# Designs tried in a protein design run: peptides against a protein of PDB entry 3NZW. Part 222

Target 1, 212 residues: chain A of PDB entry 3NZW
Amino acid sequence: TTTLAFRFQGGIIVAVDSRATAGNWVASQTVKKVIEINPFLLGTMAGGAADCQFWETWLGSQCRLHELREKERISVAAASKILSNLVYQYKGAGLSMGTMICGYTRKEGPTIYYVDSDGTRLKGDIFCVGSGQTFAYGVLDSNYKWDLSVEDALYLGKRSILAAAHRDAYSGGSVNLYHVTEDGWIYHGNHDVGELFWKVKEEEGSFNNVIG
Target 2, 222 residues: chain B of PDB entry 3NZW
Amino acid sequence: QFNPYGDNGGTILGIAGEDFAVLAGDTRNITDYSINSRYEPKVFDCGDNIVMSANGFAADGDALVKRFKNSVKWYHFDHNDKKLSINSAARNIQHLLYGKRFFPYYVHTIIAGLDEDGKGAVYSFDPVGSYEREQCRAGGAAASLIMPFLDNQVNFKNQYEPGTNGKVKKPLKYLSVEEVIKLVRDSFTSATERHIQVGDGLEILIVTKDGVRKEFYELKRD

## One batch from the design tools (peptide; made by RFdiffusion4, then SolubleMPNN)

Design b2_p25_8_s2 (from b2_p25_8, 13 letters changed)
Fold by OpenDDE base, seed 5:
Structure b2_p25_8_s2 (fold): chain B 212 residues (1-212), chain C 222 residues (1-222), chain A 25 residues (1-25)
Amino acid sequence: as target 1 above (212 residues)
Amino acid sequence: as target 2 above (222 residues)
Amino acid sequence: MQLSSYTGAFAVPAVGKFLDPSILK
């Protein structure tokens, strides 16, 4: 798995691959590693598929309950804290989760929290999470600027996941791409890695180690 | 070393069509190299036009199916005999599986039915409750032999339009029930030839708007 | 099914699909 999120002048970019594995077996190429909690809040999934899917879905329910009780959307800080507190209660039990909670509220603006099953909760501007994270960081860090255009930021997110999908055997399938703004998240499509690779190679003149 | 799990082999396969779904399984039950039964069905009609199989350790599979059937019963009691939708069934099964997260049911679970729009639906689960809706899925002993075949024949992976020099993929289309049954039979006959834990009989449950139909075919008994 | 690890006092196998197999190392 490779997931990433970063803040920039235009909001938040979230990009993830779609491969799941069981050892050497490719279990799926079409896993949805982003949960759409509400129109303004996303969660990403890395680690155990069931742990992430179950508890992030549960988190969605908690966020909805907050909205019903408090008559306002939950903050990104509070949503991430709920998840963090939950996994901390299970510390040592063997949960495997690496998640990013990404969203927008009026009081916080665009916000990203990293939460993992070790009990770590971090606020930040850039995170890559998963077995392919270092490959993604290699591309993302080398090209990241706060002042990226929305178009360039979307491409950078997509391109970083592509790099990870290329080098990490446990990442691949497709890239799911999101842009989060003050008006909510926008889904920017599913991009099959098999097609995207050749397109990018041709357009950039990159990946010259591959003949095609 | 304490090992509470067995492995009873077998293989299951689900394929969704446009207005139908199929869930098939062999009827062989085995422990190691010893055949326990040549006819032990593992695909079940659970009511509400939902068919289910949980393949792997048979004791866990049976327990899970029984719990789900009971869940369907209680759903009717609590909701004035409302039909349980396939997506709600999938969510319910996730909770059944994840409820034993720290002592899992050692099974691959597949359910099949129709979604609320009348389209064929197949959901697959890992042992701890991660699930996905898919067009097709193989599970069990010979899943690794069958799944690549399904990728090619259901999802048309690595197939291209003639004369396009590999630039245009074969378009996706739904398969007829006859085509699906053929693929299922070919899958299991092939798997039986190459895997000792698959064979004896093939039971296919076909879900349509008219209900669940069952078909049976002999497999090799070696 | 893939056995990824053994957990708990009874050495129950950890199984399932993974979105990050690094825990298996």
Scores: peptide ipSAE 0.247, ipTM 0.776, DockQ to the pose 0.052
Fold by OpenDDE base, seed 1:
Structure b2_p25_8_s2 (fold): chain B 212 residues (1-212), chain C 222 residues (1-222), chain A 25 residues (1-25)
Amino acid sequence: as target 1 above (212 residues)
Amino acid sequence: as target 2 above (222 residues)
Amino acid sequence: MQLSSYTGAFAVPAVGKFLDPSILK
């Protein structure tokens, strides 16, 4: 798995691959590793698919309850804290989760929290999470600027996942791409890695280690 | 070391068509190399036009299916005999599976039916309740043999339009029920040849708007 | 399905789909 999120002048970019594995077996190439918690809040999934899917869906329910009770959307800080508290209660039980909670509230602005099953909760501007994270960081860190245009930021997110998919055997399938703004998240499509790779190689003249 | 799980072998697969879905399974039940039964059905009509199979450890599979059937029953009681939708069934099964997250059902679960638009639907589950809707899925002993075949024949993976120099993928299209049945039969016939835990019989449940139809075919008995 | 490895305090078999096998502690 490779997931990433980063803040920039235009909000948040979230990009993830779609491969799931069971040992050496590719269990799926089409896993949705982004959970749309609400129109303004996204959760990403790494680790155990069931753990992430179950608890982030549960998180969505908690966020909805908050909205109903408080008549206000939950903050990204509070949403991430709910999840963090939950996984901490299960610490040692064997949950496997590496998640990013990404959202936009008027109070907080664009916000990203990293939450994992070890009990870590971190606020930050840039996170890559998963077995391919180091590959994604290589591309992302080299090209990241706060002042990126939305178009360039979207491309950078997509390109970083592609790099990880190329080098990490546990990442692949497709890239799902999101842009989060003050008006909510926008889905920017599913990009098959096979097709995307050749397109990018041709356009950039990159990936010269592969003879096409 | 205590091992509470067995493995009864077998294989299942689901394929969604445009207005139908198929869930098929062999009827062999085995422990190690010993055939326990040559006809032990593992694909079930659960009502509300939902078919289900939980393949792996048969005791766990049977327990899970029974629990789901009970869930369907209670759903009717609680909601004035409302039909359980396939997506709601999938969510329910997730909770059944994840409820035993720390002592999982040792099964690969597949359900098939029609979605609320009348389109064929197949949902697959891991042992702890991760699920996704797919066009096709193989599970069980010979899943590794069959799934690549389904990728190629249902999703047309690695197939290209002739004369395009591999630049244009074969377009996705729905298969007819006859085509799907043929693929299922070919899959199980092939799997039977190469896997000792697959064989004896093939039971296919076909879900349409008119209900569930069953077909049975003999497989090799060696 | 892998039964050879157990995770967590409850010695649960490591089963299921994984999005990041490196986090399997």
Scores: peptide ipSAE 0.221, ipTM 0.770, DockQ to the pose 0.051; fails the geometry check
Fold by OpenDDE base, seed 3:
Structure b2_p25_8_s2 (fold): chain B 212 residues (1-212), chain C 222 residues (1-222), chain A 25 residues (1-25)
Amino acid sequence: as target 1 above (212 residues)
Amino acid sequence: as target 2 above (222 residues)
Amino acid sequence: MQLSSYTGAFAVPAVGKFLDPSILK
C-alpha cells in the first residue's frame, strides 16, 4: 500500500493505490483505500483491510451522530481523535491501521491527521503511509511546494503513488485521486497503473530503467 | 499449540452478469486426504434473492451462513418484511465476520445477487470482514488456479484487439448467462484436474429477477 | 487462504487481506 496526503495553497491532495495482498498473493487490484466519510472528510486506509474498513466506517457513523447531535459537522481534529481513542483502547490487541483523516472545515481550514494503531496521532502538512511510503516521499518531497497549482498538485500526488507502485511490490493496481477544498472533496478518477506508467514515461521521459 | 481450525477444501466462484449473478461451488468436503462427502452443498439460497457461500473450515462456514440466514429473518421482523438489499447484506456479513475479529471464521465468503438497479452483484469477504464488490471472484482451495483465468476471461485482462499491435485493449462487456456457465464449468473441471480438494460435483446457483435456480454438474470423483 | 502468522490470545492465524503488510507487528 501507498497512501499520501498533503496540504497546499489549493487545499488537500489525497492519492492512494488499490492493491491488497495476502502474503505473495495479490488478493485484489481494486481496493478502495479511501473512505468518503462525508462530503468534507476522507479517511485513508493502510494495514489490515478489515480493520481499516470496519473502524473507518464506524468512524463515519460517529461523525454522522455528531452532526445530528450538535447540528454541525464534526471537526477533523475531533474525528481523528475519536478514531485515535478507539484504536488506543485496542492497543496490544493486534489491530493494524495506518490512516489519515483529511478534511476541510471552516474553523480549521484544510487539515490532515495521521492516526495509527499504535496510538500515534499527528497533525501535519504532508504524510505518506504504507509499505511504499518512502518511494512516494522521494518524489513528493522533491517536487512539493505550497504554491503548487491544483493541476500540478494533483499530478504530483498521482505521480508519487505511481513511483511507489513501480518500486513497491505491495503497491499497484490503480491510483485513486482526490482534491479536498472548502466546498468538499472532489474525486479525480481511477488511474490504472499499467496505462499510467507508460503515459508518464513517454510524456516525462522518466522511468528510463524500464525499456519498452 | 491450540489450533481450532480445520480445512475442508473445496472451491467457490462468483461471477456477476448484467442482469444476473452466479455463485458456484464444488460439493466435495475433505479433511486432509480423506473425502468426507462427495455431495455436501456449500452454496445456499438465503432468501431475498441472495445466495451465499463461505468456503474453508466447514464448521465456521455453516455457522456463518446460519447466522446470516437468521439475520435475514430478523431483518424482516424488524423492518416490516422489507427485502434485504445485497449491499446491506454485505454490510451485515462484515459485522458478523468482524464480530469475531480476534477468533475469526476461517472462511472465504462470497455472496451474489442483484443490486437495487437489477444488475448482477458479487461481494467477496476476507475472514475478518473486509469486503468489496467485484465482477468475479474465486475462493477456496483452487482460487489461485481459477482467479487468474477469470481475470483473463471475465475482465479480459491482457487481451488486445487484433491488428492493433497490442495498443488497444479488448473492450469490457457483460457475458451472457450461457457464457458464464461455460466459464464456471471449465474453471471447475480444470481445477478438479489439478487440485485434490476439488471435485465430485458442481452446484451452480443463478440469481435473476425471477429468483434463484440451481444447476448441477458431475465432476471427476477421483 | 493465506496463513501468515498467529496472533491474539487464542493463537489465531493472522488471515485476511492486507493493504500494507509492513505495519503488521
Scores: peptide ipSAE 0.228, ipTM 0.784, DockQ to the pose 0.049; fails the geometry check
Fold by OpenDDE base, seed 2:
Structure b2_p25_8_s2 (fold): chain B 212 residues (1-212), chain C 222 residues (1-222), chain A 25 residues (1-25)
Amino acid sequence: as target 1 above (212 residues)
Amino acid sequence: as target 2 above (222 residues)
Amino acid sequence: MQLSSYTGAFAVPAVGKFLDPSILK
């Protein structure tokens, strides 16, 4: 798995691969590693698929309850804290989760929290999470700047996941791409890694370790 | 070391069509190298046009299916005989599976039916309740033999239009029920040849708007 | 199904699909 999120002048980019594995077996190439909690809030998934899917869905319910009770959208801080508190209660039980809670509220602006099953909760501007995270960081860190255009930021997110998919055996399938703004998240499509790879290789003259 | 799990072998396969879905399973039940039964059905009509199979450790599979059937029953009680949708069924099964997160049901679960738009639907589950809607899924002993075949023949992976030098992918299209049945039969006959835990019989449940139909085919018995 | 390390109170195998296999080490 490779997931990433980063803040920039235009909001948040979220990009994830879609491969799931069971040992050496590719269990799926089409996993949705982004949960759309609400129109303004996303959760990413790494670790155990069931743990992430179950508890982030549960988180969605908690977020909705908050809205009903408080008559306002839940903050990204609060949403991430709910999840963090939950996994902390299960500390030592064997949950496996590496998640990013990404969203926009009027109070916070565009916000990213990293939450994992070890009880870590971090606020930040850039995170890559999963077995391919180091590959993604290699591309992302090399090209990131706050002043990226939306187009360039989207491409950078997509390109970083592609790099990870290329080098990490446990990442691949497709890139799911999101842009989060004050108006909510926008889905920017599913990009097959195979097709994307050749397109990028041709356009950039990159990936020269592979002969076309 | 104490191992609470057994392995009863077998293989299951789901394929969604445009307005139908198929869930198939062999009827062999084994323990180690011994055939317990040559006809032990493991694909079930659960009502509300939902078919289900939980393949792996049969005791766990049976328990899970029973619990789901009971869940369907109570859903009707609680909601004035409202039909349980396939997506709601999938969510319910997730909770059944994840409820045993720390002592999982040792099974691959697949359900098939029609979604609320009348389109074929297949949902697959890992042992602890992660689930996806897919066009096709193989589970069980010979899943590794069958799934690549389904990738190629249902999803047309690695197929290109002739004369395009690999530049144009074969377009996705729905398969007819007849085509799906052929693929299922070919999958299981092939799997039976290469896997000792698969064989004896093939039971196919076909879900349409008109209900659940069952077909049976003999498989190799060696 | 993936079998990894034993988990839970009863030392049952960890099973399921994973989105980060590094945790299984």
Scores: peptide ipSAE 0.227, ipTM 0.783, DockQ to the pose 0.053

Design b2_p25_8_s3 (from b2_p25_8, 12 letters changed)
Fold by OpenDDE base, seed 1:
Structure b2_p25_8_s3 (fold): chain B 212 residues (1-212), chain C 222 residues (1-222), chain A 25 residues (1-25)
Amino acid sequence: as target 1 above (212 residues)
Amino acid sequence: as target 2 above (222 residues)
Amino acid sequence: MQLSTFTGPFAVEAVGHFTDPSYLK
């Protein structure tokens, strides 16, 4: 798995691969590793598939309950804290989760929290999470600027996942791409890694280790 | 070391069509290399046009299916006999599986039916409740043999239009019920030849808007 | 392959992961 999120002048980019594995077995190439909690809040999934799906869906329910009770959307800080508190209660039980809670509220602006099953909760501007994270960071860190255009930022997110999919055997399938703004998240499609690879190679003249 | 799980082998296969879905399973029940039964059905009609199989350790599979059937009954009691949708059934099964997250059911679960738009639907679950809606899924002993075949024949993976030098993929299309049944039969026939835990009989449940139909075919009995 | 999904003497085969099971251990 490779997931990433980063803040820039235009909001937040979220990009994830879609491969699931059971050991050396490719269980799926089409898994959705982003949960759309509400129109302004996303969760990403790395680690145990069931753990992430179950508890992030649960988180969605808690966020909805907050909205109903408090008559306002939950903050990214509060949403991430709910998840963090939950996984901490299961500390030592064997949950496997590496998540990012990404969203936009008027109070906070664009915000990203990293939450994992070890109880770590971090606010930050850039996170890559998964077995392919180091490969993604290699591309992302080399090209990241706060002042990226939306178009360039979207491409950078997509391109970083592609790099990880190329080098990490546990990442692949497709890239799901999101842009989060003050008006909410926008889905920017599913990009098959096979097709995307050749397109990028041709356009950039990159991936010269592969002969086309 | 104590192992609470058995493995009864077998294989299951789900394929979604445009307005139908199929869930098939062999009828062999085995422990290691000893055949326990040549006819032990493992695909079940659970009501509300939902068919289910939980393949792996048969005791766990039977328990899970029974729990789901009970869940369907209670759903009717609580909601004035409202039909349980396939997506709601999938969510319910996730909770059943994840409820035993720390002592899982040793099964690969597949359900099939029609979604609320009348389209064929197949949902697949890991032992602890991760699930996905897919066009096709193989589970059980011969899943590794069958799934690549399904990728090629249902999703047309690695197939290209003739004369395009591999530049144009074969277009996706729904398969007819006859085509699906043929694929299922070919899959199980092939699997039976290469896997000792698959054989004896093939039971296919076909879900349409008119209900669930069952078909049975003999497999090799070696 | 059997994957450890919880602390204890039990192992489960074919548990789905989005990462290498060793990554978050």
Scores: peptide ipSAE 0.031, ipTM 0.733, DockQ to the pose 0.065; fails the geometry check
Fold by OpenDDE base, seed 3:
Structure b2_p25_8_s3 (fold): chain B 212 residues (1-212), chain C 222 residues (1-222), chain A 25 residues (1-25)
Amino acid sequence: as target 1 above (212 residues)
Amino acid sequence: as target 2 above (222 residues)
Amino acid sequence: MQLSTFTGPFAVEAVGHFTDPSYLK
């Protein structure tokens, strides 16, 4: 798995691969590793598939309850704290989760929190999470700047996941791409890694380690 | 080492069509190398036009199916006999599986039915409740043999239009019920030849708007 | 039987699957 999120002048880019594995077995190439909690809040999934799906869905329910009770959308800070508190209660039980809670509220602006099953909760501008995270960081860090255009930022997110998919055997399938703004998240499609790879190779003249 | 699980073999397969879905399973039940039964159905009509199979450790599979059937019953009681949708069924099964997260049901679960738009739907689950809606899924002993075949024949993976020099992929299309049944039969006959835990009989449940139909075919009894 | 994972070789024998977020609602 490779997931990433980063803040820039235009909001937040979220990009994830879609491969699920069970050991050496490719269980699926079409998994959705982003949960749409509400129109303004996303969660990413790395680690145990069931752990992430179950608890981030649960988180969605808690966020909805907050909205109903408080008559206001939950903050990214509060949503991430709910999840963090939950996984902390299960510390040592064997949960496997590496998540990013990404959203935009009027109070906070564009915000990203990293939450993992070890109980770590971090606010930041750039996170890559998963077995391919180091490959994604290699591309992302080399090209990241705050002043990226939306188009360039979207491409950078997509390109970083592609790099990880190329090098990490546990990442692949497709890239799901999101742009989060004050008006909410926008889905920017599913990009098959195979097709994307050849397109990028041709256009950039990159991936020269592959002949063809 | 404590091992409360057995493996009763068998294989299951789900394929979604445009306005139908199929869930199939062999009828062999085995422990180690001993055939316990040559006809032990493992695909069940659970009501509300939902069919279910949980393949792996049969005791766990049976328990899970019974719990789900009970859940369907209670759903009707609590919601004025409202039909349980396939997506709600999937969510419920996730909760059943994840409720035993630290002592899992040792099964691969597949359900099939129609979604709220009348389109065929197949959902597959891991032992602890992660799930995905897919066009096709194989589970059980011969899943590793069948799944690549389904990728090729249902999703047309690695198929290209003739004369295009591999540049144009074969377009995706829905398969007819007859085509799906043929694929299922071919899958199981092939799997039976290569896997000792698959064989004896093939039971296919076909879900349409008109209900659940069952078909049975003999498999090799070796 | 392995669990499905999103982070590489998790020593879990259960096969995990992921679905489109639209199906998680």
Scores: peptide ipSAE 0.047, ipTM 0.750, DockQ to the pose 0.081; fails the geometry check
Fold by OpenDDE base, seed 2:
Structure b2_p25_8_s3 (fold): chain B 212 residues (1-212), chain C 222 residues (1-222), chain A 25 residues (1-25)
Amino acid sequence: as target 1 above (212 residues)
Amino acid sequence: as target 2 above (222 residues)
Amino acid sequence: MQLSTFTGPFAVEAVGHFTDPSYLK
């Protein structure tokens, strides 16, 4: 798995691969590793698919309850804290989660929290999470700027996941790409890694370790 | 070390068509290297045009299916006999599976039916309740043999238009029920040849807007 | 099926699909 999220002048980019594995078996190439918690909040999935899917869906319910009770959308900080508190209660039980909670509230602006099953909760501008994270960081850190255009930021997210998919055996399938703004998240499509790889190779003259 | 789980073998697969879905399973039940039964159905009509199979440890599979059937019954009681949608069924099954997260059902679960738009739907579950809607899925002993075949024949993976030098992928299209049944039969006949835990009989449940029908085919018995 | 997660008195190997094998504990 490779997931990433980063803040920039235009909001948040979220990009993820879509491969799930069970040992050496590729269980799926089409897993949705971005969980749409609500129209304004995204969760990413790394680790146990069931743990992430179940608890982030549960988180969505908690966020909805907050909205109903408080007559206001939940903050990204509060949403991530709910999840963090939950996983902390299960500390030692064997949950496997590496998640990013991404959203844009008027109060907070664009916000990313990393939450894992060890009880770690971190706010930050850039996170890559998963077995392919180091490959993604290699591309992302080399090209990241706060002042990226939306187009360039989207491409950078996509390109970083592609790099990870190329080098990490546990990452692949496709890239799912999101842009998060104050108005909510926008889905920017599913990009098959096979097709994307050849396109990028041709356009950039990159991936020269592979003969076309 | 004590192992609470058995393995009863077998294989299941689901394929979604445009306006239908199929869920198929062999009828062999084994323990270790012994055939317990040559005809033990593992694909069930659960009502509301939903078919279900939970393949792996049969005791766990049966328990899960029973719980789901009960869930369907209770849903009707609580919601004035409203039909349970396939997506709601999938969510329900997730909760059933994840409720035993720390002592999981040792099964690969697949359900099939029609979505609210009348389109074929197949949902696949891991033992602890992660689920995904897919066009096709194989589960069980011979899943590793069948799934690549389904990737190629249902999703047309690695197929290109002739004369395009591999530049134009074969377009996705829905398969007819006859084509799907043929693929199912070919899958199981092939699996039976290469896996000792698959064989004896093939039962196929076909879900359409008109309901669920069953087909049965003989497989090798060796 | 991979059973790897041991929770409680029953040693159950973690079962399920994983998006990151590094989180298998």
Scores: peptide ipSAE 0.066, ipTM 0.769, DockQ to the pose 0.050; fails the geometry check
Fold by OpenDDE base, seed 5:
Structure b2_p25_8_s3 (fold): chain B 212 residues (1-212), chain C 222 residues (1-222), chain A 25 residues (1-25)
Amino acid sequence: as target 1 above (212 residues)
Amino acid sequence: as target 2 above (222 residues)
Amino acid sequence: MQLSTFTGPFAVEAVGHFTDPSYLK
């Protein structure tokens, strides 16, 4: 898996691959590793598939309950804290989760929290999470700047996941791409890695070590 | 040494069509290399036009299916005999599986039916309840032999239009029920030849708007 | 029988990065 999220002048970019594995077996190439909690809040999934799907779905329910009770959308800080507190209760039980909670509230602005099953909760501007994270960082860190245009930022997110999919055997399938703004998240499509690779190679003149 | 799990082998296969879905399984039940039964059905009609199979350790599979059937019963009781939708069934099964997260059911679970729009639906689960809706899925002993075939024949992976130099992919289309049944039969026939834990009989449950139809075919009894 | 995973045999790790405050809006 490779997931990433970063803040820039235009909000938040979230990009993830879609491969699931069981050992050396490719279990799926089409898994959705982003949960749309509400129109302004996303969760990403890395680690155990069931752990992530179950508890992030549960988190979605908790966020909805908050909205119903408080008559206000939950903050990104509070949503991430709920998940963090939950995984802390299971510390040592063997949960495997690496998640980013990404969203917008008027109070916080665009916000990213990293939460994992080790009990870590971090606020930050840039995170890559998963077995391919280092490959994604290689591309992302080399090209990131705060002043990216929305178009360039979307491309950078997509391109970083592509790099990871290329080098990490446990990442691949497709890239799911999101842009989070003050008006909520916008889905920017599913991009097949096979097609995307050749397109990028041609347009950039990159990946020259691959014959095509 | 405590080993609570067995492995009863077998293979299951689900394919969704446009307005139907199929869930198939062989009828061989085996422990190691010893055949326990040549006819032990593992695909079940659970009501509300939902068919289910949980393949792996048969005791766990049977327990899970019974729990789900009970869930359907209680759903009707609690919701004025409302039909359980396939997506709600999938969510329920996730909770059944994940409820035993730290002592899992040793099974690969597949359900098939129609979604709320009348389209064929197949959902597959790992042992602890991760799930996905797919067009097709093989599970069990010979899944690794069958799944690549399904990728090619259902999803048309690695197929291109002739004369395009690989530039145009074969377009996706739904398969007819006859085509799907043929693929299922070919899959299990082939799997039986290459895997000792697959064989004896093939039971196919076909779900349409008119209900569940069952078909049976003989497999090699080797 | 193995569980489905969204990672290989690697620890789930994250490195947090913060932008230069001069760019923050």
Scores: peptide ipSAE 0.058, ipTM 0.734, DockQ to the pose 0.032; fails the geometry check

